# Peptides against a protein of PDB entry 4GMN: the designs that were tried, part 183

Target 1, 375 residues: chain A of PDB entry 4GMN
Amino acid sequence: RYANITLLALVTLASIGTDFQETLVKGNQGSRESPISAADEEWNGFDDADGDAMDVDQKSSSGEDQEEDYEEIDVKEDDEDDDDDSITSEMQADMERVVGADGTDDGDLEDLPTLRELIQTAVPQLIRLSNLPIDSDESLTIQSHALSALNNISWTISCLEFANGENANIHNAWYPTAKKIWRKTILPILEADSADLKLATQVTSLAWAVARVLHGETPTDGNPHRKFISLYHSSKQQAGGNSNSIEEPEDPFQGLGVKCIGVVGSLAHDPAPIEVNREVGVFLVTLLRQSNNVPPAEIVEALNQLFDIYGDEELACDKEVFWKDGFLKHLEEFLPKMRTLTKGIDKRTQPELRTRADEALLNLGRFVQYKKKHA

## One batch from the design tools (peptide; made by RFdiffusion4, then SolubleMPNN)

Design b2_p20_6_s3 (from b2_p20_6, 12 letters changed)
Fold by OpenDDE base, seed 1:
Structure b2_p20_6_s3 (fold): chain B 375 residues (1-375), chain A 20 residues (1-20)
Amino acid sequence: as target 1 above (375 residues)
Amino acid sequence: MKIKIDEEALEEFRREAEAQ
């Protein structure tokens, strides 16, 4: 009885995480639709009055083609630099209100009651349930559902933009909780040395969602990047041996390999230790070198992670890893292979994989050109 | 406050939710 109530509550929390995401989508779309002015008055069709067909005689007047010589009016673009200074004052007043609170901005979620209750009330309980001793099939089921609920909440939050201080209130509320999920849920499960590929997939998905927000500020205790790299290699060895249909998810981007790449990529972002960045960067570049035996979705993810990690030349990892370990050469040598790989994906059977591969190929070309210009 | 959402991350999450 208690277990069934707990399971129902966990399923409900997982569903609330999904419904919250859908609500965020609808809220973002509704702001791009300019209100279609409801002023399309139904133009009441003109009553087709039975107007008698008067035979208007076709007088074929042969209009002479006067070639009107269109004089090219040289429209001088008068560059009127209208310095519309008007936008600066109101935006500055709203920014000063946000910057002027020298209060410990304990992420005030007053305007976001659902998100507040998810972060402050639900997540601490889910962490507790995911960290229970596993002694029965019932405790395994509770852990799996707690991980699914944590996954959905963490993914929903990871879909928010936090760059340039955007959503700072949500970031500040989530950040300590995300670190707690990492230390109390993810790390203990990764250390339990379980051969359960389902549990490994669930914890890796959750780890990716958490690491997409924490990036290089993710706790480095116990070298988690090496555990996910090891998990990646172990998953490939198992897939090669047993034709037991672990149903590879119909979506190639939901595979454990992609999730492992996403986690370790996210962990390698600044301010990650340079050695963590190097080990991850070498792993990702090694996947590209071995691309003949790597699923296309994992190649796409490995490329995206490499662009995000090494896109900024001001970061210490650019000089100390990217240039020092000669990554540009490997990316340039991979360009013709990526073109062949992308062209090999059937647009009719795998349209999404093809689109993301076409984008990753375009970005690889741009990235290589960028790095060559800044060499 | 208008929440800014990463549309690519959101599409990824939808695909993950549909696969469960």
Scores: peptide ipSAE 0.008, ipTM 0.445, DockQ to the pose 0.818
Fold by OpenDDE base, seed 2:
Structure b2_p20_6_s3 (fold): chain B 375 residues (1-375), chain A 20 residues (1-20)
Amino acid sequence: as target 1 above (375 residues)
Amino acid sequence: MKIKIDEEALEEFRREAEAQ
């Protein structure tokens, strides 16, 4: 009885976290694309005042494409508007306020009661439930649902802008809670040395969501970046040996490999220790060097992480890692490989992967050019 | 099959990092 009520509450919290994310995305869609595409902001470089816009003359060759009369299979979009109206009017009102709130520096979530209750009341309980002794299939199920709810809440919060002091009240409320999730949920699961790849995928997803807000301020205790790098390698070794296809998720960006890259990339941002940054940077550059055996989505994520980590030349990691370890040469040598990889992705079967690969290729060209000017 | 820290993979990574 209590377990079923707990499971129902956890499923409800996971749903609320998803619905909150979807509606934040819909509300912010006036300015920002998909929460996965928040990493797809075209890296414009730093404003070097010398705007030599290379006019890439796209000569539109008017190829007379023959009208092959593909019969329009009228897929009736049965708009089953399953208006799962699970979004409370209070949640929607909190979301409208998050989009409109000028950053009052006081970590007072008085105007955001739903978000306050999620952070202050729900998350501490979810952390406790994720740390229960595993003694039954029921306790495993509770842990999985608690991790799912923590993941959805953490992802939703990670979709908010914080870089310019925006949403500072939410950041200040979330930051200590995010550190608690890391120390109390993520680290103990990573240390438990479990064989469960599902659990590893759940904890890695949660770790990525948390690390997207904490970045280099993520606790470095026990070198968690090495655990995620090891998890990356172990996941690849298992895929090669047992023809039990762990069904790689249909979405290539939901793979454990991508999630591991996203975590370690986020952990390597300033003010991360230079040795953590170096180990992660070398891992990411090594993936590019070995790209023939790496899924395209992992290459895209590894590139985006490299741009975010090493975009700023004022950071200590630029001099002490990027230039010192010769990363520019590896990125430049990877450009022709990335062009080939990107062109090999079918736009019809994998449109998102192709778009993100085209963007990452463009950004790689710009990044290499930028770094060459600032050498 | 514990998610052992593949100490061999971590050592291989470290060796690859030190060999650059």
Scores: peptide ipSAE 0.007, ipTM 0.439, DockQ to the pose 0.019
Fold by OpenDDE base, seed 4:
Structure b2_p20_6_s3 (fold): chain B 375 residues (1-375), chain A 20 residues (1-20)
Amino acid sequence: as target 1 above (375 residues)
Amino acid sequence: MKIKIDEEALEEFRREAEAQ
């Protein structure tokens, strides 16, 4: 009873996070800004394909046909469906207010009751559930669903514009909660050093969503960037060894490698410690140097992260890392490789990957030209 | 990661929660 109710509540909270994301994406389709590729990994639920066919030996006991006249109790299905529509309507109204609020500086969270309850009431419980002692398969399932709900909520919030003080109320409400997710959910899971790639993928997706809002203000305790770099390398070693391909996600941008790059890239933004920025920058530039063995989606993400981290010449990381460690040379040497890589992507079979690679190639050319003028 | 909630799985969980 309590387990199933908890799972249902977690699934519902994960739905809520998805429906919010879909509503935001539909609202933002009017603005020509490149769709922040919502990490549209369809988490196909557990195929509990552990059909251990217990061969229950059907002993044919010929029990006699007692025709007991079962009176057809007409169980009126009470349509309890009314409660789901009410929550979805309030959530849609909150999302319409957030998307429509492109011009109103002073939206209070008082005007966003569902989002407020999601951040202030639901997320703290999800953090608690994600930190339960793992002592059963039920506890693992609860953790997975809690991480998934946290992921969807965090991704949805990370799709809001916070530039120039937009949605500052939501940002201010989310910021302490995002830090709490990082410190209470993400770090403990990363410290447990689990060999579970599923858990690693879930926590990395959540970490990316959180880091897309916190950037360089993400807590640096325990050097999490090194853990994600290590996870990146470990994931590549495992994929090379097991011919049982973990089904490469149908979307190349949903791969664990892309997620690791997205996390560490986000962590390296100003005001991140210069040594964190350096270690991440060197990692990203090293991927470009090794590009022949790196999936195209990871190259696209690594380039975008490098542009975002080093796009501003006034930042300390530009002088202390980009110029000091000679990144411009590596980016310039990568241009012809990126042209070859991008041209190798079939527009018919991988249209999104090709589009994002064409954009990243264009931006790389612009970025190299920019940096050469400011040298 | 969008969780596609399998609406069938959600309904199954609803039915299981009511049946307990």
Scores: peptide ipSAE 0.015, ipTM 0.474, DockQ to the pose 0.035
Fold by OpenDDE base, seed 5:
Order: C-alpha cells, then structure tokens, then sequence
Structure b2_p20_6_s3 (fold): chain B 375 residues (1-375), chain A 20 residues (1-20)
C-alpha cells in the first residue's frame, strides 16, 4: 500500500518532469531550435570577418520525380480527448516565465513556485529514495522510478539557457542540488558495480543531464569519467555476446554508448583537471580511429563533444591537450571516413541520424580548417 | 584490463606527438 502510493507519486513527478520538457521544447520551437537540437548549432567557429565562403558546387543531379501514388491510409483519428489535466495552470505559468523572463540573479525562485518545489522539496526526497538499501523488488522499482523522476527534472533544467547570465536564478538554485544528485545518487550507484544494464543506463542518462549543467565543475572525486569509459567498453562486450539484443532503442541517440560519450564529454569541459580532459579527449579520438566498429550516432556525439571541448583556443586544454597530443592529425585523417560513414546512412530510414551526421561532417571540416589557421 | 587501454592510447598519442 505505501509502496503503491510512493510509486504513483514518483510516476507523477516523472510525468511532470517530461511535461515540463515537452512544454519547453514547444516554447523554444517558436523562438529557437529544440534544446535537444541545440547540440545541432552549426559550429561557426569564431567570427573571423574574412570568411571566404568556399562555394561547394552541388551539381544538381536531376533525379526524375517518380510520383509514387501514396494510398491515403485513412487513419481514423479516434479523438480520445483524454484531457490529461496533468499540466497544471501553475506549471504552465512557471514554464512561460522560464521561457520569457530575464533571469533575476538572486537564486530566488519566488516567481517559479512549481520549479522551486521540484528543486527544494521533491529532488531531496528523490535522492533519498534512489539511495535506499536494495533488499526487495519493491526497493528496486522505487529506485528506478526515483531515478526516472530525477532524470526528467535534470534533463528539463539542462535544456534551459544559462549563457550570459540567462536563467541565473534557476542555475543558482539548481547548481548545489545537481552536485548533490551527483555525489549522493550517481556516484554511489556507479560504485556499487551492478551488472544491471538498465540501472546503468538510467544512471548514465541522469549523469549526462547533470553534467550538461555542471560541465567541468562536476565533482571529480573517484574519477567518474573512467567509470563511464569502463561502462562504455563493458556495454560493447555484452552486446557482442548475448543475441538477446537489448532492443537497440528506436532512437540511435538513446543508446548507452551515446550517453556514456555525452557524460564524459561534458565532464571534460573547462575547468576540468587537464588530466581528466586528456583521458576523455584520447577516448573520443580513439573512437574516431576505431570508427569502422562504432555506431554512427556515437561518432556524431563524439565529434560534437570534441568541438565543444576544444573549440576555444584560450582554454588551457587547447594548448596542453589538443595541440600537445596531436589531435588535429587524427581529426583530419577522419574527414574522409566521416564522409563515407555519413553517405552510408539512408535518409529515408534514418533521417535524424543522417541530418546530425551531415552537420557533424560540416562542422568537422570547419573545425579542422579553423585549427589549421590557428596552428 | 580496460583502464590499461586508455593508458596505452594516451602513451601512443604522446609518442605520435613527440615524433611530429
């Protein structure tokens, strides 16, 4: 009875976190590309005013338009107006304020009561529930739902803009809580060395969401980057042995490998210790060298992480890692492989993966040119 | 066994950088 009430409350908190994310994505589609597609920002380099636009002469091969007569399958929209009143008017008003407000600097969420209660009241309980001793299937279920709710809340917050002092009140309220999630939920589960790939995937997803806000300020205690690199390699060894395919998620970007790359990439940003940055950078460049055996989505994510980590030449990691460890050569040698990989993705069956691979290929070309100019 | 691959890769990158 108490377990069922707790589970219902956790499912409700996870739903609220999802509905917030969806509302944020819908609100941002009116003004900016989706925050999940904000990783799809074309790396424009630094605006060097002397950009000679290399005219890529796309010879238009006139493919003959075969009009395939698509039979209009009359899918009866059963208008089940399930008015899922799950989105409270207060929650909508909080989201409208988050999308529209010049962030007040005070870390005060007085004007965001739902978000305040999520951060200050719900998240501390979710951390407690995620840290319960696992002694029953009920305790495992409670942990999984608590991790799901923490994941959805953390992802939603990670989709907010925090650059230039935007949403500074939310950032300041979230930052200590995010560090607490990391230290009290993520690290203990990673240290428990569980063979449960579902739990590992949930924790890695949560770790990515948290690391997308904390970046290089993520606590380095116990070298968590090495744990995620080890998890990446462990997941590959298990996938090769058991023909019980964990059904590859329909979305190639939801794979455990992509999530591991996203976590370690985020952990390697300034002000991360140079040795942490180096170990992650070497891992990411090694994936490019091994690209024949790496899923395309993991290559796309590894490239984007490399651009984000090493895009700024003023950072210590540019001199001490990128140039010192010769990363430019590996990126340049990868360009022809990336072109082949991208062309091998069918636009009809995998349109999103193809788009993101085309963008990552474009950005790789620009990045290599930029780094050659600044050598 | 896995942590050793990252150390070997790091040492390979250092050797390649010192040889340039």
Amino acid sequence: as target 1 above (375 residues)
Amino acid sequence: MKIKIDEEALEEFRREAEAQ
Scores: peptide ipSAE 0.025, ipTM 0.562, DockQ to the pose 0.016

Design b2_p20_6_s4 (from b2_p20_6, 11 letters changed)
Fold by OpenDDE base, seed 5:
Structure b2_p20_6_s4 (fold): chain B 375 residues (1-375), chain A 20 residues (1-20)
Amino acid sequence: as target 1 above (375 residues)
Amino acid sequence: MKIKIDEKALEEFRRQAAAQ
């Protein structure tokens, strides 16, 4: 009886985190006069000042428009008005305030009572529940749901801009809690060395969400980057041996490999120790060198992480790692392989993977040119 | 001022939340 109430409360907290995200998205979209397609987020790390637009002569091959007659499948809208009012009017108002906040109030989350209660009241309990001794299938279920709720809350908060002191009140409230999630939930689960790939995937997803806010300020105790690199390699060895359908996630970006890359990439940002940055950078560059045996989604993520880590030339890691370890040569040598890889992705069967690969290819070209100009 | 949402975060979260 108490377990079922706890599970229901954990499911509700996980749903609240998801609903909170959807409302952030809607609030941001409603604020944008034009939907910037997700494809239009060009990496703006380079000032557009020198407009040498290489005219890529797109020879228009006139492919004949075969009008395939799409039969209108009359999907009856069963208007089941399940007004699952799961989003309280208070949460919507908090989200509108979060989306509208000009970052001017370094104050407590006084104006964000729902977010305050999530961070201050709910998350500490979820951390406790994720750390219960595993002695039953019920305790495993509670841990899984607690990790799911922590994941959704942490990911939602990681969607907020914190650059330039934006949302500083939320950042300041979240930062100690994020470090607590890392030290109390993530590290103990990683150190337990469980053969449970589901648990490893859940904790890695949570670790990515937390590391997207903490970056190089993520606690380096126990060298967590090496644990995630080890997990990456272990996951590849297990996938090669057991033809048991771990249903490859229908989304190629949901793979444990992508999540491990996302975590270690985030951990390698300034002010991370240079040796942590180096070990991660070498890992990512090694994936590019071995790209023939690496899923395309992991290559896309590894490239994006490399751009994010080494895009700023003023950072110590640019001189001490990028230039010193000769990363530019590896990126330049990878450029023709990336073109081949990207062209090999079918736009019809994997449109999103193709779009993200086309973007990563474009950004790789720009990044290589920039780094050559700043050599 | 429009809060800049990290759209890359948002896209990644849509993926992570849909898998839970």
Scores: peptide ipSAE 0.167, ipTM 0.836, DockQ to the pose 0.689; fails the geometry check
Fold by OpenDDE base, seed 4:
Structure b2_p20_6_s4 (fold): chain B 375 residues (1-375), chain A 20 residues (1-20)
Amino acid sequence: as target 1 above (375 residues)
Amino acid sequence: MKIKIDEKALEEFRRQAAAQ
């Protein structure tokens, strides 16, 4: 009973994170006149896997018909279904307030009660659930669902614009919670050094979402960038050894390698310690040098991270790492390889990977030209 | 407050959330 209620609540919290995203998207699209019909991807509910009821034909004995007249206690099913519609309506109203307020006033989180409760009440509980001692398959399931919910919430929030003081109220509310997720959920799981690739993928996805908001302000305690670099290398060794391929996710950008690159790239942004930036920058540039053996999606992500980290010439990492460690030469030498790699991607079978590779190639050319002009 | 959404972030999120 309690397990099922906890699982239901975790699924509901994960759903709230996705519905919040959809509502954000609908709200942002409502400002653009063209109704692109989002196909209602109907939430295909739990396919009750047909329990193949083994017909155990145990024929046993004829015990007597005691007609105990069980009074049919009319258990009124209290329709508990009304609470889900209320949460979605409040969340929709929160989004309508955020999207519809043409005011330059950074709306208080007081005007976003659903988002406030999500950040202040739900997330701290999810952090606690993600930190339960793993002593059963149930506790592992709870951890996985708590990590999923934290991931969806963290990714949703990471899709908000925070540049130039946009959404500063949401940023300010999220920032301490994001640091708590990092210190209480991500770091302990990374320190446990689990061989569980599923758990590693979940925690790395969450770490990426959190690091996309915290950037170089992400806590550097225990050198987490080195743990993610190590995880990247370990994931490559495991994929090469067991022909029991954990099927590389059909989406090349969902691979653990891409997620590791996204995390360490995000961690290396200013104001990250220069040595953290250097170690990450060297890792990313090394992937480009070894690109013949690196999945195209990881190359695309590594390039995007390099552009974002080293795009500003006023940052200390530009002088102390980019120029000092000769990254421009490596990027310039990579241009012809990137052209070959991008052309090798079939537009018919992998249209998205091809589009992102074409963009990354274009940006690489522009970035090299920019850096040559500002040398 | 127009919630400016990073469209690239949103595309990445749709992928990361749908995969869990």
Scores: peptide ipSAE 0.189, ipTM 0.848, DockQ to the pose 0.794; fails the geometry check
Fold by OpenDDE base, seed 2:
Order: sequence, then structure tokens, then C-alpha cells
Structure b2_p20_6_s4 (fold): chain B 375 residues (1-375), chain A 20 residues (1-20)
Amino acid sequence: as target 1 above (375 residues)
Amino acid sequence: MKIKIDEKALEEFRRQAAAQ
């Protein structure tokens, strides 16, 4: 009885985390008339000091009108008004306040009661539940659901802009809680040396969400970056041995390998210890060097992490790691391999992977050019 | 200031949340 109520509460909290995200998205979109395709967000990590407009000669090839008669498949819009009454009016009002906050109202978390209760009341309980002794299948189920709820909440908060002092009130409220999740939930599970790949995937997803906010301020106790690197390698060894039973997730970006890369990349950002940055940077560059045996999605993630870590030349890691360890040479040598890899992805069967690989290839070219100019 | 959502974060979240 108590366990079923606890499980229902955990499922409800995981749902609330998802609904909170959806409400955040809807609230932000209601303020932007057009979905700018995420495809046009160029990596702006370069100071646009030299606007040498490459005149891309748009040769207007007037290709002829082939009227291919696409039969109107009358997709009945079943307006399933799924009145998913799950979004509370309070949650919507909180999201509207957060989205609508002009930079003059230092919006206290007092004005965000739902978010406050999630951070201050729900998360501490979820941390407790994720740390219960595993003595039964029931306790394992409770842990899994607590991790799912923590994941959804942590990912939702990681979608908020915190750069340049944006949402500083939310950041300040979340930051100690995020560190608590890391120290109380993530680290103990990583230390338990469980062969459970499901649990490893859940904790790694949560670790990524938390590390996306904490970055290099993530607690370095016990060298967690090395544990995620070890987990990456262990996951590859297990996938190679049991070709029959681990359904690789249909989404190539849901793989444990991608999640491990995302975590360690996030952990390596300034102000991470320079040796943490170096070990992660060497790991990521080594993936590029070994790219023939690395899934394309992991290459895309490894590139993005390398751009984010080493995009700023003012950071100590630029001089002490990027230049000192000769990363530019490895990136330049990888360019032709990345072109081949990207072209090998079928746009029809894997459109998203292809788009993200095309973007990562473009950004790699720009990044190499930038770093050559600033050498 | 309008909450800037990191759209990449959001896409990654949708994937991470939908998988749980």
C-alpha cells in the first residue's frame, strides 16, 4: 500500500517535470510567432570581429516545375483534445511569470511557488528515495522512479538560460540542490559498481542534466569524469559481447555513450580543474581519432562538447590544454573523416542525425579556421 | 527578461524525458 502510493507520487512528479517543460516551451513560443528552425542557430563562439562576407554567389538555377501530383492524404486531424488537465493553473501561471519577467523585477522564487515547491519540497524527498537501500525489487523500482523524476526536473531546469545572470533567482535556488543531487544521488550510485546498464543510463542522464547547470563547478570528489569515461568504455565492451540483447535505443542520441560524453564534456567547462579538462579533452579527441569504431551520434556530441569547452580563447584551458596538447591538429585531421561520416548518414532514414552531423561538420570547419587565425 | 530557453537543451530534454 505505501509503496504503491509512493510509486504513484513518483510517477506524478516525473509527469509534473515533463508538463513543466512543455508549459515552459509553450510560454516561450507564445512570445515567438515563428518557430525559428533550430537548424539556423550557428555556433556563435567566435567574436565576429572580421565580417569578411564570403559572397556566396547564389547562382539562381531556374529548375523546371515538375508538378508531382502528391495525393492529398486526408490525414483526419483527430482533434483528440486530450485535455491533459495535468498542467495546473498554478504551474502555467508560474511559467508565464518566468517568461514574462522583464529584467526589472528581480523575480523572487516567492513569485514561483510551483517551482519553489519542486526544488525545496519534492527534490529532497526524491533524493532520499533514490538513496534507499536496495533490498528488494520494490526498492529498485522506487529508486528507478525517483531517478526518473529527478531527471525530468533537472533537465527542465537545465533548459533555462543562466548565462549573463539570466534567471539568477532560479539558478541560486537550484545550484545547492543540484550539488545535493550530485553528492547524494549520482556519486553513491556511481560508486556502487552496478552492472545494471539501465541504472547506469538513468544516473548518467541525471548527471548530464545536473552537469549542464553546474558545469566545471560540479563537485570533483572521487573524479567522477573518470567514472563516466570508464562507464563509456564498459558500455562498449558489453555491447560488443551481447549483440543479441541490448536493444540500442532507436534514437542514436539516447545511447549511454552519448550521455557519458555529454556529462564529461559539461564537467570539463571552466572553472573545472585543468587536469579534469585535460583528461576529458584527451578522451574526446581520442574518440575523433578512433572515429571508425564510434557511433556518429557520439562523434557529434564529442564535437559539440569540444567547441563549448575550447571556444573561448580567454580561458586557461585554451592555452594549457587545447594549444599545449595540440588539439587543433587532431581536429584538422578529423575534418575529412567528418565529411565522409556525415555524407554516409542517410537523410531519409536518419534525418535528425544527418542534420546534427551537418551542423557539427560546419562548426568544425569554422572552429578550425578560427583557431588557426588565433594561433 | 524573457526566459531564453536553450532549444538544444529542450530537444535533449524531450529525448531524455520521453525515454523514461
Scores: peptide ipSAE 0.195, ipTM 0.846, DockQ to the pose 0.752; fails the geometry check
Fold by OpenDDE base, seed 3:
Structure b2_p20_6_s4 (fold): chain B 375 residues (1-375), chain A 20 residues (1-20)
Amino acid sequence: as target 1 above (375 residues)
Amino acid sequence: MKIKIDEKALEEFRRQAAAQ
């Protein structure tokens, strides 16, 4: 009984994290659909008349199709108003306040009661549940659901703009909690060296969400970037050895390899130690050099991370790592390979991967040209 | 305040959260 209530609460908290995202998205889209008044530009139709001909004649046959009396099954549309009442009116109001906040409200976290309760009450319990001793299938199930809930909450918060002091109230509330998730959930699971690829994928997804907010301010205790690089390599060795095709996730960007790249890329941002930045930068550039054996989605992610890490010439990592370790030359040498890789992706079978690869290729060309001007 | 949702962040999150 208590286990089922705990699991239901964890599933509900995971759902709240996804629903919170969807409503943030809908609220941000709704603010863009100011109805552009359709100015009545009378586009006078082109009259072009031309006429021609062909008559083709074909003939014949008379088949007596029996009128089978299709009994009109009066499918009562039971309007099951699936009032997906999963989103409480308080959650919706909090999301509307977050999305709709005109920049005049120094929105105290007091005005975001649901988000406050998620950060202050729910997340500390989820951290506790994710860090339970695994001694039963029940404790493993609880850990998995707690990680899913933490993932969805952390990802949702990571979609908020925090640049230039935007959402500073939410950032200030989340920042200590994000560090606590890192130290109390992510690091202990990562240190347990479990062969469980499912658990590794869950914790790495959570680590990426957390690191997307903390960046180079992510706790460096125990060199977590090296652990994620090690996990990347270990995951490739396991996938190559077992003829049990771990069903490549239908989405190429859901792979553990992509998630590991996303984490270590995020960890390497300023103000990360130059040694951490260098080790990550060398890892990412090495993936590009070995691109023939790397999934295209991982190459796309590695490129995006390299652009984000080394996009600013004023940062210490530009001079001390990018230029000093000759990364520009590796990016230039990779341009023709990236063109070949991108062209090899079928637009019909993998439209999203192709779009992301076309964008990454375009950005790589621009980035190389930018860096050549600033050399 | 237009919360500039990082559209890349949001797209990545739709992927990462919907898969769990």
Scores: peptide ipSAE 0.171, ipTM 0.840, DockQ to the pose 0.673

